# Ledger of designs, part 358: peptides against a protein of PDB entry 7UQJ

Target 1, 160 residues: chain A of PDB entry 7UQJ
Amino acid sequence: PELYQNFNITPPRGVLFHGPPGTGKTLMARALAASCSSDERKITFFMRKGADILSKWVGEAERQLRLLFEEAKKHQPSIIFFDEIDGLAPVRSSKQEQIHASIVSTLLALMDGMDNRGQVIVIGATNRPDAVDPALRRPGRFDREFYFPLPDVKARFKIL

## One batch from the design tools (peptide; made by RFdiffusion4, then SolubleMPNN)

Design b2_p30_1_s2 (from b2_p30_1, 20 letters changed)
Fold by OpenDDE base, seed 5:
Structure b2_p30_1_s2 (fold): chain B 160 residues (1-160), chain C 160 residues (1-160), chain D 160 residues (1-160), chain A 30 residues (1-30)
Amino acid sequence: as target 1 above (160 residues)
Amino acid sequence: as target 1 above (160 residues)
Amino acid sequence: as target 1 above (160 residues)
Amino acid sequence: MQELYYAEVPEPPPIRPMTPLQLELLFKAL
């Protein structure tokens, strides 16, 4: 809070973690949550897998998203981490338009409805940033991106 | 390799990384591969997702496993990383017995057929160690397990 | 910790994370600290910036290092993370020899004085591994190195 | 001949890469 106030940085509502599989996107989100959690300020970490929201909650995915954001707001400061977010909000393809459009629209509305005063950060992780609906990448949503590089195989860990 | 040689530790044929999602299992496997790779000794890292072997290669999953182990042996020293290995080798349940039994039996045979002299390490990552066929967890297979705990939110990062 | 215990690997006293800026060195250190912390085994994470030890504590940098290692030993198991460690322990250049030599010598002595039984891991992160005093990279100090490469787009993960 | 309305997909807003420091600041500012 104070850091953002001092730099006049609008705290990003959403951060997209992207990069090849196994680059530590999910671990990073957890580590950041843990690193920012103090005795005085416990950060609540919510994790959901994008595909699980679609598969487990057929017809209830929107309600589950609402409940998740309500719980995150109730337990603020909080981080909502969507692993494999491309599975939740795939680029709109013609035949699956209605169901995915509704879930995406709900997520968009939930991200847009986060008051600038809310201590809720949303992190989306994907291996396919191009497979994420461009509407989610607009300002006020996942408007910040963090690339997770592969550790290049050429780096000799000289285990001395 | 040198670490195992120096400690006279029989290099485990297989290591099971298990723990909650987002604990860095895949990242750790890549970091280990990178850490063991030098300019003189390039470790070849093979990554497969368990569910992808089942879905992409219906009827060829066994052949793909054989080819993977042959390629890993050809490019030794190598790491084969199976992400979500519970998707490749689920606990044998009665109704899906034939197809999964064949894939599991092939993986078992490939792990058992690894000469102790082979510089091939197999890492399996799972969020559900109980969902992995117990036959894979026997000595000479995934006989070493590493638990990836959740970062405890209570870990006081006293940034003094 | 358990990883090192289970392999009977002497836990490295120090690990050097190196690579281009933005590759996630600091983040990985936090992630590892978090992933190694359990309910039964709380890891205390200490973070210092190398340049801050020199700049904030002119003439007291040695005392601050001693206090940091004492606190880490008191709160073991612990991780001491030095971000930008090249700022703390630059390669000995002629004109700044005396002040930096003393800080480096203190850090060397503190790393050498860690009993093999101490559950204190030191992680140094740098963008310039060549700017770190070679004495720190000797066995029993930062004897393990982790390179964080930029995502080279060309690293063919042959995901066969 | 259905006129392919090239809806100008508005250029995805310039990828604002966060530096690790900006991420760390993001989280510290929680």
Scores: peptide ipSAE 0.041, ipTM 0.282, DockQ to the pose 0.021; fails the geometry check
Fold by OpenDDE base, seed 1:
Structure b2_p30_1_s2 (fold): chain B 160 residues (1-160), chain C 160 residues (1-160), chain D 160 residues (1-160), chain A 30 residues (1-30)
Amino acid sequence: as target 1 above (160 residues)
Amino acid sequence: as target 1 above (160 residues)
Amino acid sequence: as target 1 above (160 residues)
Amino acid sequence: MQELYYAEVPEPPPIRPMTPLQLELLFKAL
């Protein structure tokens, strides 16, 4: 809290992890959650796969998103990690508008409804940042991005 | 070569990476691929998702597996990485036996058909090792296993 | 513990991973940390870059090393991984003797001060083993070395 | 077959890049 006040930095609500498959996006999110958990301060880590929310919860996806955010809020400090977030909120193509529109609208509303003082971070991971609905990349949502390069021969030592 | 000769250790043909989702299985495989690539010796990395081979190549999955192994053999030294390999070779359940049986039999034959001198490594990644056909876990196939634990809070991978 | 007792092998205090850039030294250190972690036995992994200890903590590097070893001792079983350890403990060249000498002396003292029964492993990684102070390569310090060749596909099988 | 050559995947220009330090600070502020 205090460090953000001193730097006039609003804590990001959402961070987009993007990069090629298997660059460690999910591992990094877990490692960050783990590194920030202490004996005094346990961080609750929620993981969902974007495609799984659509496939498992056809017709209840909105309710499941609401429940997820409520549970994350109840167990603060918490991280919500969406793996393959492009599967949850694909760029609107003209022919699949309605079902995706409602889930995206729910996620947008949940991201917007987080208090600026909330101890909930949302991390979205994608292999295709351009396949994520641009509305999710606006300020107050996934407004921070972290690129995961392919581990170069030299860069491997830093990521692993 | 010489060190394997001295220790009478057959180089594994297949390695099974298993552990909870987002434990870095795919990252590790890529990070093994790049580490072994030098300016003098480029290692070709083939990545396939088990479920994608089934879904994209319904009826041609066997041919695509053969082509993958032929291409990996042509581009030696190489790594074949199967992400979610349990999706390619699920444990035989009584009601869906035939189609899965032929794909599994093809993968088994391809693993068995690798010369002991081959410069092709096969890495399978799964979140459910018990969902992988036990025939794939036999000697000469995925006979080495590597567990990826959840990074606990106390397993501070100070990755940062 | 038991395996070391049965073979009368003193657990190494320090292991030096050396080999060309991108040979998987850091990957192996993490893989070892992960493989040795079970549900019953969580291993804490501390990663530091030798050059970063010097650059970030100019004038406090000795204190930071002490704190690192104290924290590792508190969170046993643990691994301390020094990436680019040659950056922390370069071979003494005549003109830069004093500042490096104190950091090296502190690291030597910390390595020597580990009880033989301690559950702290120190792994140093370097691309230039000959650039590491020979005092660190003595028995009771980095007395085990692991060479990471430019890995043939066959040499990768030794790392997994 | 996508030969994952270590092609320089051009970094898509991040709208707001986070440095590893900023990411660390973000998580430490939790």
Scores: peptide ipSAE 0.035, ipTM 0.259, DockQ to the pose 0.028; fails the geometry check
Fold by OpenDDE base, seed 2:
Structure b2_p30_1_s2 (fold): chain B 160 residues (1-160), chain C 160 residues (1-160), chain D 160 residues (1-160), chain A 30 residues (1-30)
Amino acid sequence: as target 1 above (160 residues)
Amino acid sequence: as target 1 above (160 residues)
Amino acid sequence: as target 1 above (160 residues)
Amino acid sequence: MQELYYAEVPEPPPIRPMTPLQLELLFKAL
């Protein structure tokens, strides 16, 4: 909050970290959470894997998402990090539409239901930003995207 | 310990964080230390700057290194982070060989003397991994390297 | 620009990032530059280390600073990040006064000569804010300060 | 040319490259 206030940056409700595997998306999210935590203001970092929410909690995924957001609200300031968010909210593909549609709808509702004053930031990480439901990429949700490029192996970085 | 067993990952004695300035090497080391500290298991984070050890402790640098490793062992689990480790253990250049050679030799001995059972991880950060004495980069010392790429400015942060 | 306009907050010309080494000052500056870059509006990030400007460019440091600010102005919107800015503009201590005083004076003039309409933000990072010349910390220069606390080892990242 | 002055650290082939995930797992395993 204070960092965002001091930079006059409206805290994003959601940030999408995207880029190839191994580019440090999860690590950056943790690093940001750690760097923004002060002795006075501990940021609670929640991490969930999108595929794990779908696979472990078939039929309970919506409830688990609600609980996660409630816990994040209780422990403000907080960061919710969804790793592999494309596994949770794939672009609506016909064959698994109903279950995915309900989870996506619940996540959308939870993102929309975060008051702008809420000190909860949601970070989604994906290797396939185009595989994320476009509804999540709308303003007030994952409205900010953070591309993690491959370290260009050729980037001989000369410290001048 | 248990997580290393579960992942069959032999804990490195030393990890070299290398990459251009401001890629977050030090932040990452801190964030990792913080993220791995639970309420039950606080990781003690020791940070020293390589150049500061040389400049402040001329003649006592070896003793200070020994004390640092002893303190880290007493406060296990611990991370020793050497920022700018190239400043502590530059590649053996002829003109200041004796003092640097003794400090490097002491650091090597301290790295080698860490039992694999020790819950002490040493992280060295450098902008110039080739400026680090190759003896430190051998197996059992800084045998693992983590490249911190620059966030490519081409990282299209589409703030939608 | 627009973010600052919407909040009626005069964009700081300069922001001082201060805090212990490795609290992520440089990483945060990069992350901010990246997060503020859109596909439509690429922020150009310039990074220089204060000590490197002094050591590499003895006698040309003023020219290099001018060139840096001119380049930043040409590539607006831009961020100029000075890492270890206390190395560039130390508190005027008697023994090296003339060279340091001229560099500080040039930096002050460049900071003051930034039109408030300029989309150039200067970020200075230091481990010792009190070692930065107080003239740089005045309104219209580095008038905003961000403390980067050590992520307290007590930063209970409850990874739930 | 956005001269991000990156330092040419020739990546010596990391004897064992750690992915961020492996590094995270490594630190979680402490």
Scores: peptide ipSAE 0.008, ipTM 0.177, DockQ to the pose 0.028; fails the geometry check

Design b2_p30_1_s2 (from b2_p30_1, 20 letters changed)
Fold by OpenDDE base, seed 3:
Structure b2_p30_1_s2 (fold): chain B 160 residues (1-160), chain C 160 residues (1-160), chain D 160 residues (1-160), chain A 30 residues (1-30)
Amino acid sequence: as target 1 above (160 residues)
Amino acid sequence: as target 1 above (160 residues)
Amino acid sequence: as target 1 above (160 residues)
Amino acid sequence: MQELYYAEVPEPPPIRPMTPLQLELLFKAL
């Protein structure tokens, strides 16, 4: 916070981590949470899997999202990490639309309702950024993107 | 090969990478594959997701596993990485038993049928080692385990 | 230590992670630190950016390096991670020589002065291994190298 | 209650830990 206050940089509300499977998106989010935690300032890390919110909480997914954001706000500074966010917020064009549309709408509203002064960062991870609803990628939501490339298999390790 | 011969250490056929979600299991497997590749000696890296073998190849999963191991053997030195291996080889106690039991049986046979002299390493990654069939964790299979802990936030990142 | 003693394997003092930007070098160092931490044995992870040691500590960079190595030794087992180590230890051939030469000399002395029995691993990350002083890449220093290749996808880390 | 992975989730003890170097040696001995 102090660094962001001193530089007049508004901390991103939402960051989309995208790239192929196993590129370390989730690990980076945890490492960022860890690196930003100090003895004086612990960051609370909340993790949810997008598909789990849909499948385990059929009919309660919206309430569970609200509770998650409330708890993150209560325990700020906080990071909310959504793994497989494309599972939670698929592009609106596919016919299983109504349940997904409501959850997406709730997530949009929760991200928009985060006061810019709140010390809550939302990280979404996906293997398919184009499968994420474009509404989530707009300014004030996941307005920052980090691409995670594959490490190419052609790497030289010389033990000298 | 020579180093293991000199130390009388049998190279593990299978390594189980286990730990909480997003601890870098897949990234580590890729980095290790990359690390062991040189200009003279390229390691072929095969990646499969356990749930994808079950869901995409219903009725062909066993054949696809056999083909994977044959192709890995053909392109040795090779690494076969199974992401979410608990999805491929769940503990036999749950009632969706027969299809899973056959796939587990095939994977067991393929791991047992790897000649110890083969330059094929199998890495299984799971968030739930206790959800992996104990038969896969026996000597000659996933007989080595590597725990990927959560970076404890109390690891004082003193950024001085 | 005991495992390395039992196998007569000298633990590497220094490991150079090299490869193009965004290939997961920093992430891997954090994942390794995490993976080597247990409930019984926490690894202390120290992170420094090479350019920050030069720019923030003009005139104290050597002292800050000494303090870093002393603190790592005090909190062993430890990992010291230098991100952008080429910024700290440029090849001696470029005319801004004297200040860099002193810092490189100090880092060399600190790496040489680490007793091989010490549970301190130094990881240097660079995008330009050829820009790292060759003296750092000699045996007893960064004597292990890990290449992090780009996937063939020119996938721009656009920090958008 | 879905487990809030607080930053302080105790790491379960490693089961037969391989060191990164042992993994590296494993792959180099390939």
Scores: peptide ipSAE 0.008, ipTM 0.233, DockQ to the pose 0.028; fails the geometry check

Design b2_p30_1_s3 (from b2_p30_1, 19 letters changed)
Fold by OpenDDE base, seed 2:
Structure b2_p30_1_s3 (fold): chain B 160 residues (1-160), chain C 160 residues (1-160), chain D 160 residues (1-160), chain A 30 residues (1-30)
Amino acid sequence: as target 1 above (160 residues)
Amino acid sequence: as target 1 above (160 residues)
Amino acid sequence: as target 1 above (160 residues)
Amino acid sequence: KQLLYYSEVPEPPAIRPMTPEQLALLFKLQ
């Protein structure tokens, strides 16, 4: 909050980290959480993997998302990092529509239900930004995107 | 230690962070230190600037390096981060050879004297990997390298 | 502009990032530049190191500063990031006064000559805010300060 | 003595770039 307030940037409710595998999305999210934490103001970093939420919590995924957002609100300022968020909220494909639609709907509702004053930042990481449900990319959700380029293979700084 | 053993990864004694200025080398090192520390296992982060060691401690630089490594061993698990390590151990240029050679030799000996069992990681950051003495890049020293690309200005950090 | 306009906050012409070495000042500036860039509105990020401007361009430093600000204006919206700005504009100490005074005066004039309508933000990073010439910290220059604490070893640890 | 220390260390094997994940893994692994 204060970081964004000091820069007069509306704190994004959600930031989408996207780019090829190995580009440092998860590490940057951790780095940002670490860099924004002071002795006076500890940022609580929550990390979940999108595929793990679906696979481990079939039927409870919505409840787990609610609990995660409640815990993040309780421990604000907080960062919720969803790694592989395309695994949680894939573009609506016909065959698994109902379960995915409910989880996506719950995540959308949780993102929308964050007061702009809430000191909870949500970061989603994906290798396939276009595989993320467009509803998550709307203003007030993952309205911010952060592209992690491949380190150009030529910029193998052969630290020879 | 144990986690590296489980993955058959010989823990690098040293990691060289290289890339253009402001690519986040120092932040990443700090974030890694932070992210790898748990409530149970605090990683002590030591940071020194290569140029500061040379400029502030003319004649005592070797002693300061020894003390730094001793303190890091005492407070293990530890990360020693050398920012601008090219300032400490530039490629041997003829005109200041003796003083630089002694400091480099001391750093090499300290790197080599870290038992593989030591929970001390050394990270060197440089904007000029080729300006770092090749002796520091040898196996058992800064044998691992991490390139910090410029966020390509073309990389749409579409923080929409 | 619009972000600041929406908050009724006069966009700071300059923001001083200060804090201990490696607290992520440069990375945060890049992340902010990236975060404020959209597909529609690319922010051009200019980075210079204060000491490099002094050391590489002895006698041309003023011209290089002018060219930098002109290029930033040409490529607006822009961020000019001065890393180690205390190296460019140290507190006026008696022994190197003339060259430093002219560079500081040129930087002050360039900061003051930025129309409030200019989509050019200047970020200065320093490890020693008190070593920056107080004239640069006046309103309309680096009038906003952003402290990058060392996430205390203790605070960084709780991010897990 | 200084020359000997430089001669015994084999040429650095082809530097394996670590991905941020590999680096993060390395740090998680310590």
Scores: peptide ipSAE 0.009, ipTM 0.174, DockQ to the pose 0.021; fails the geometry check
Fold by OpenDDE base, seed 4:
Structure b2_p30_1_s3 (fold): chain B 160 residues (1-160), chain C 160 residues (1-160), chain D 160 residues (1-160), chain A 30 residues (1-30)
Amino acid sequence: as target 1 above (160 residues)
Amino acid sequence: as target 1 above (160 residues)
Amino acid sequence: as target 1 above (160 residues)
Amino acid sequence: KQLLYYSEVPEPPAIRPMTPEQLALLFKLQ
């Protein structure tokens, strides 16, 4: 919070982590949650998988999203991490999936309903940023994006 | 290869990475592939997601698995990484899915058909080891298992 | 051990993982411990935070380090992971901290006292490699270093 | 698309960087 105040940077409500699978998106999100946690200020880390919310909660996915955001707000400062967010919020271009459209609309409303002063950050991870509904990538939602490259063969060679 | 020969350890054909989501299973598999690669000996890393093979290749999943193993053998030394292998090979207890049973049988046959001298390692990643068909966890298949614990809340704090 | 013998490579007693916070140093250390474990050969993973050893064990930190190394030797093959090792072993240039000097001297002695054939690896993680006592970075101690880069400064700025 | 190449972060001075092969060996050895 203080860093954002000092730099006059509006804290992003949502950050999209994208890049090839196994580039450490989920790791980085957990890492960020841990780095921002201190003994004085524990950050609550909520993790959901987009495909799991859709598959496990067929017909209840919207309610589960609402509960997740309420729980995150109650336990602020908090991070909500959506792994494989493209599985939760695919591009609306597939006319056939009314269920997906409703879940996406709920997620959009929940992100828009977050107070700018709320200590809730939403991180979405995807291997296919172009498969994420463009509405989620608008200002006030996932308006910040991070590309996780495959470590170049040489960079794999330097980490390992 | 030489290390396994020196230790009289039969190289595991398959290694199961299991643990809570975002514990770095996929990152580790990539790290292992990179680490085992040298300038003289590049390891080819094949990655497939279990659910993607099932969903994208309905009716062709068996052929795609065969092609994957052929390609891995052609480009040896190689690692085949199955992310979310429980999505490809769920426990056979659901009597209804003939398609799953056929895909699992093909994967079993492909793993059993690997030469013990082959420089092909199969890594399966799952968040639910109990959801993986026990037949895949038998000797000569995914007979080695690695647990990726959640960093304890204290270890999340200590990771960063 | 045998591969180090085959390659005439002295097994590093210590590896320093360094790089900005949240780059996955601790995850990598855990994942390494996991990857090196098998059903036949479980690697025992010990994790300590440098600052915690100093703060929680004021006056007992040396004893706690000795116990940790004894426990690691007893449970070999093992990995000792020191997170934030710069908090345990700051550069000796600060004249005022006799307590730190004693803890550092104990850690140095413990690392030097490890048998080159011992299956105990020490991994230190730091965000500030220059804050780590240079004595720890000498041959036979943390003589190997791995840099974990942040995803670019722009990635930290867009994640945050 | 800002490629977060590990290559854009200046490598801190490593006294003895392990090569990938050496780390791979470390992992193969354990």
Scores: peptide ipSAE 0.010, ipTM 0.235, DockQ to the pose 0.030; fails the geometry check
Fold by OpenDDE base, seed 5:
Structure b2_p30_1_s3 (fold): chain B 160 residues (1-160), chain C 160 residues (1-160), chain D 160 residues (1-160), chain A 30 residues (1-30)
Amino acid sequence: as target 1 above (160 residues)
Amino acid sequence: as target 1 above (160 residues)
Amino acid sequence: as target 1 above (160 residues)
Amino acid sequence: KQLLYYSEVPEPPAIRPMTPEQLALLFKLQ
């Protein structure tokens, strides 16, 4: 809080973790959650898989997103981690427009409705940043990106 | 390889990485591949997602597994990483028996057919170790397990 | 911890994470710390920046290192993460020899003095592995290396 | 089938790339 105020950095409401599969996006999000959790300030970590929100909660996905954000706000400071967020908010294609448009619109509204004072960070992880709805990448949403490189096969861990 | 040689540890033919989502199983497998790769000894890393082998290669999944193991053997030392291996080799349930039984039997045969002298390590990652066919967890297959615990939110990062 | 115990691998006293800036070294260290922490086995994570140890503790850097290792031993199992370790233990160059030699010698002694039974892992992260004193990379110290490559922005794993 | 590393995924224009330090800061500060 204070450091963001001092640097006039609007705390990003959302961070997009992107990169090839197995680059540690999900691990990073958890590690960050754990690293920021202290005895005085326990961070609550919420994890959801984008495809699971669509498949498990057909017709309730919006409600589940609302509940998730409410619970995250209730347990602030909190991190909401959407793994495979491209599965939740795919780029709008014509035939699936209505259902996905509603879920995306709900997520957009929830991210936009986060008061700047809320200690809720949203992390979206994807292997396909191009498959994420561009509306989610706008300022005030997932406006920060973190690329997860592949570990190049060339680097000898010289296990001495 | 040298690590296993130095410890006189029979290199496990297979290692099962299991634990909750986002515990870094895939990242660790890549990191291990990178760690074992040197300029003199490039480890070839093969990554497959279990569900993708089933879905992309309907009727050819067995052939794709054979080709994968042949390619891994040709490019030894190699790591074959099966992400979401529970999607490739689900616990044999009555109604889907024939197709899955064939894929599982092929994977079993390929793992059993790995000469102990082969520099091919198979890593299976799953969020559901109980959903992996118990036959894959037998000695000479995925007989070593690595649990990836959740970062306990209580881990005091005392940044003194 | 269990990983090293299950393989009867002498837990490396030190692991060097190296690679270009932005490759997730610091993150991976935090993630590993978090992933190794369970309800039954809380890992204490200590983070220090190499340059900060030199700059903040001019003349006390050795004492701070001793205190850090003592605190880590007291709170075992623990991880000591040195970010930018090349700032703490630069390759010995002629003009800065005396001050850096003392800090490096203290770190060497602390790493050598870790009983093989101690559940303290030291992780050093650097963007310049060649700038780390070779004495730190000897067996029983940072004898394991982890390279964090840049994403080759372009490497599509075309899993055909 | 050969693993072809195709390098040509254009970096999606990083709208606002965060450095690891900025990301770490994000998490330290909230």
Scores: peptide ipSAE 0.038, ipTM 0.271, DockQ to the pose 0.027; fails the geometry check

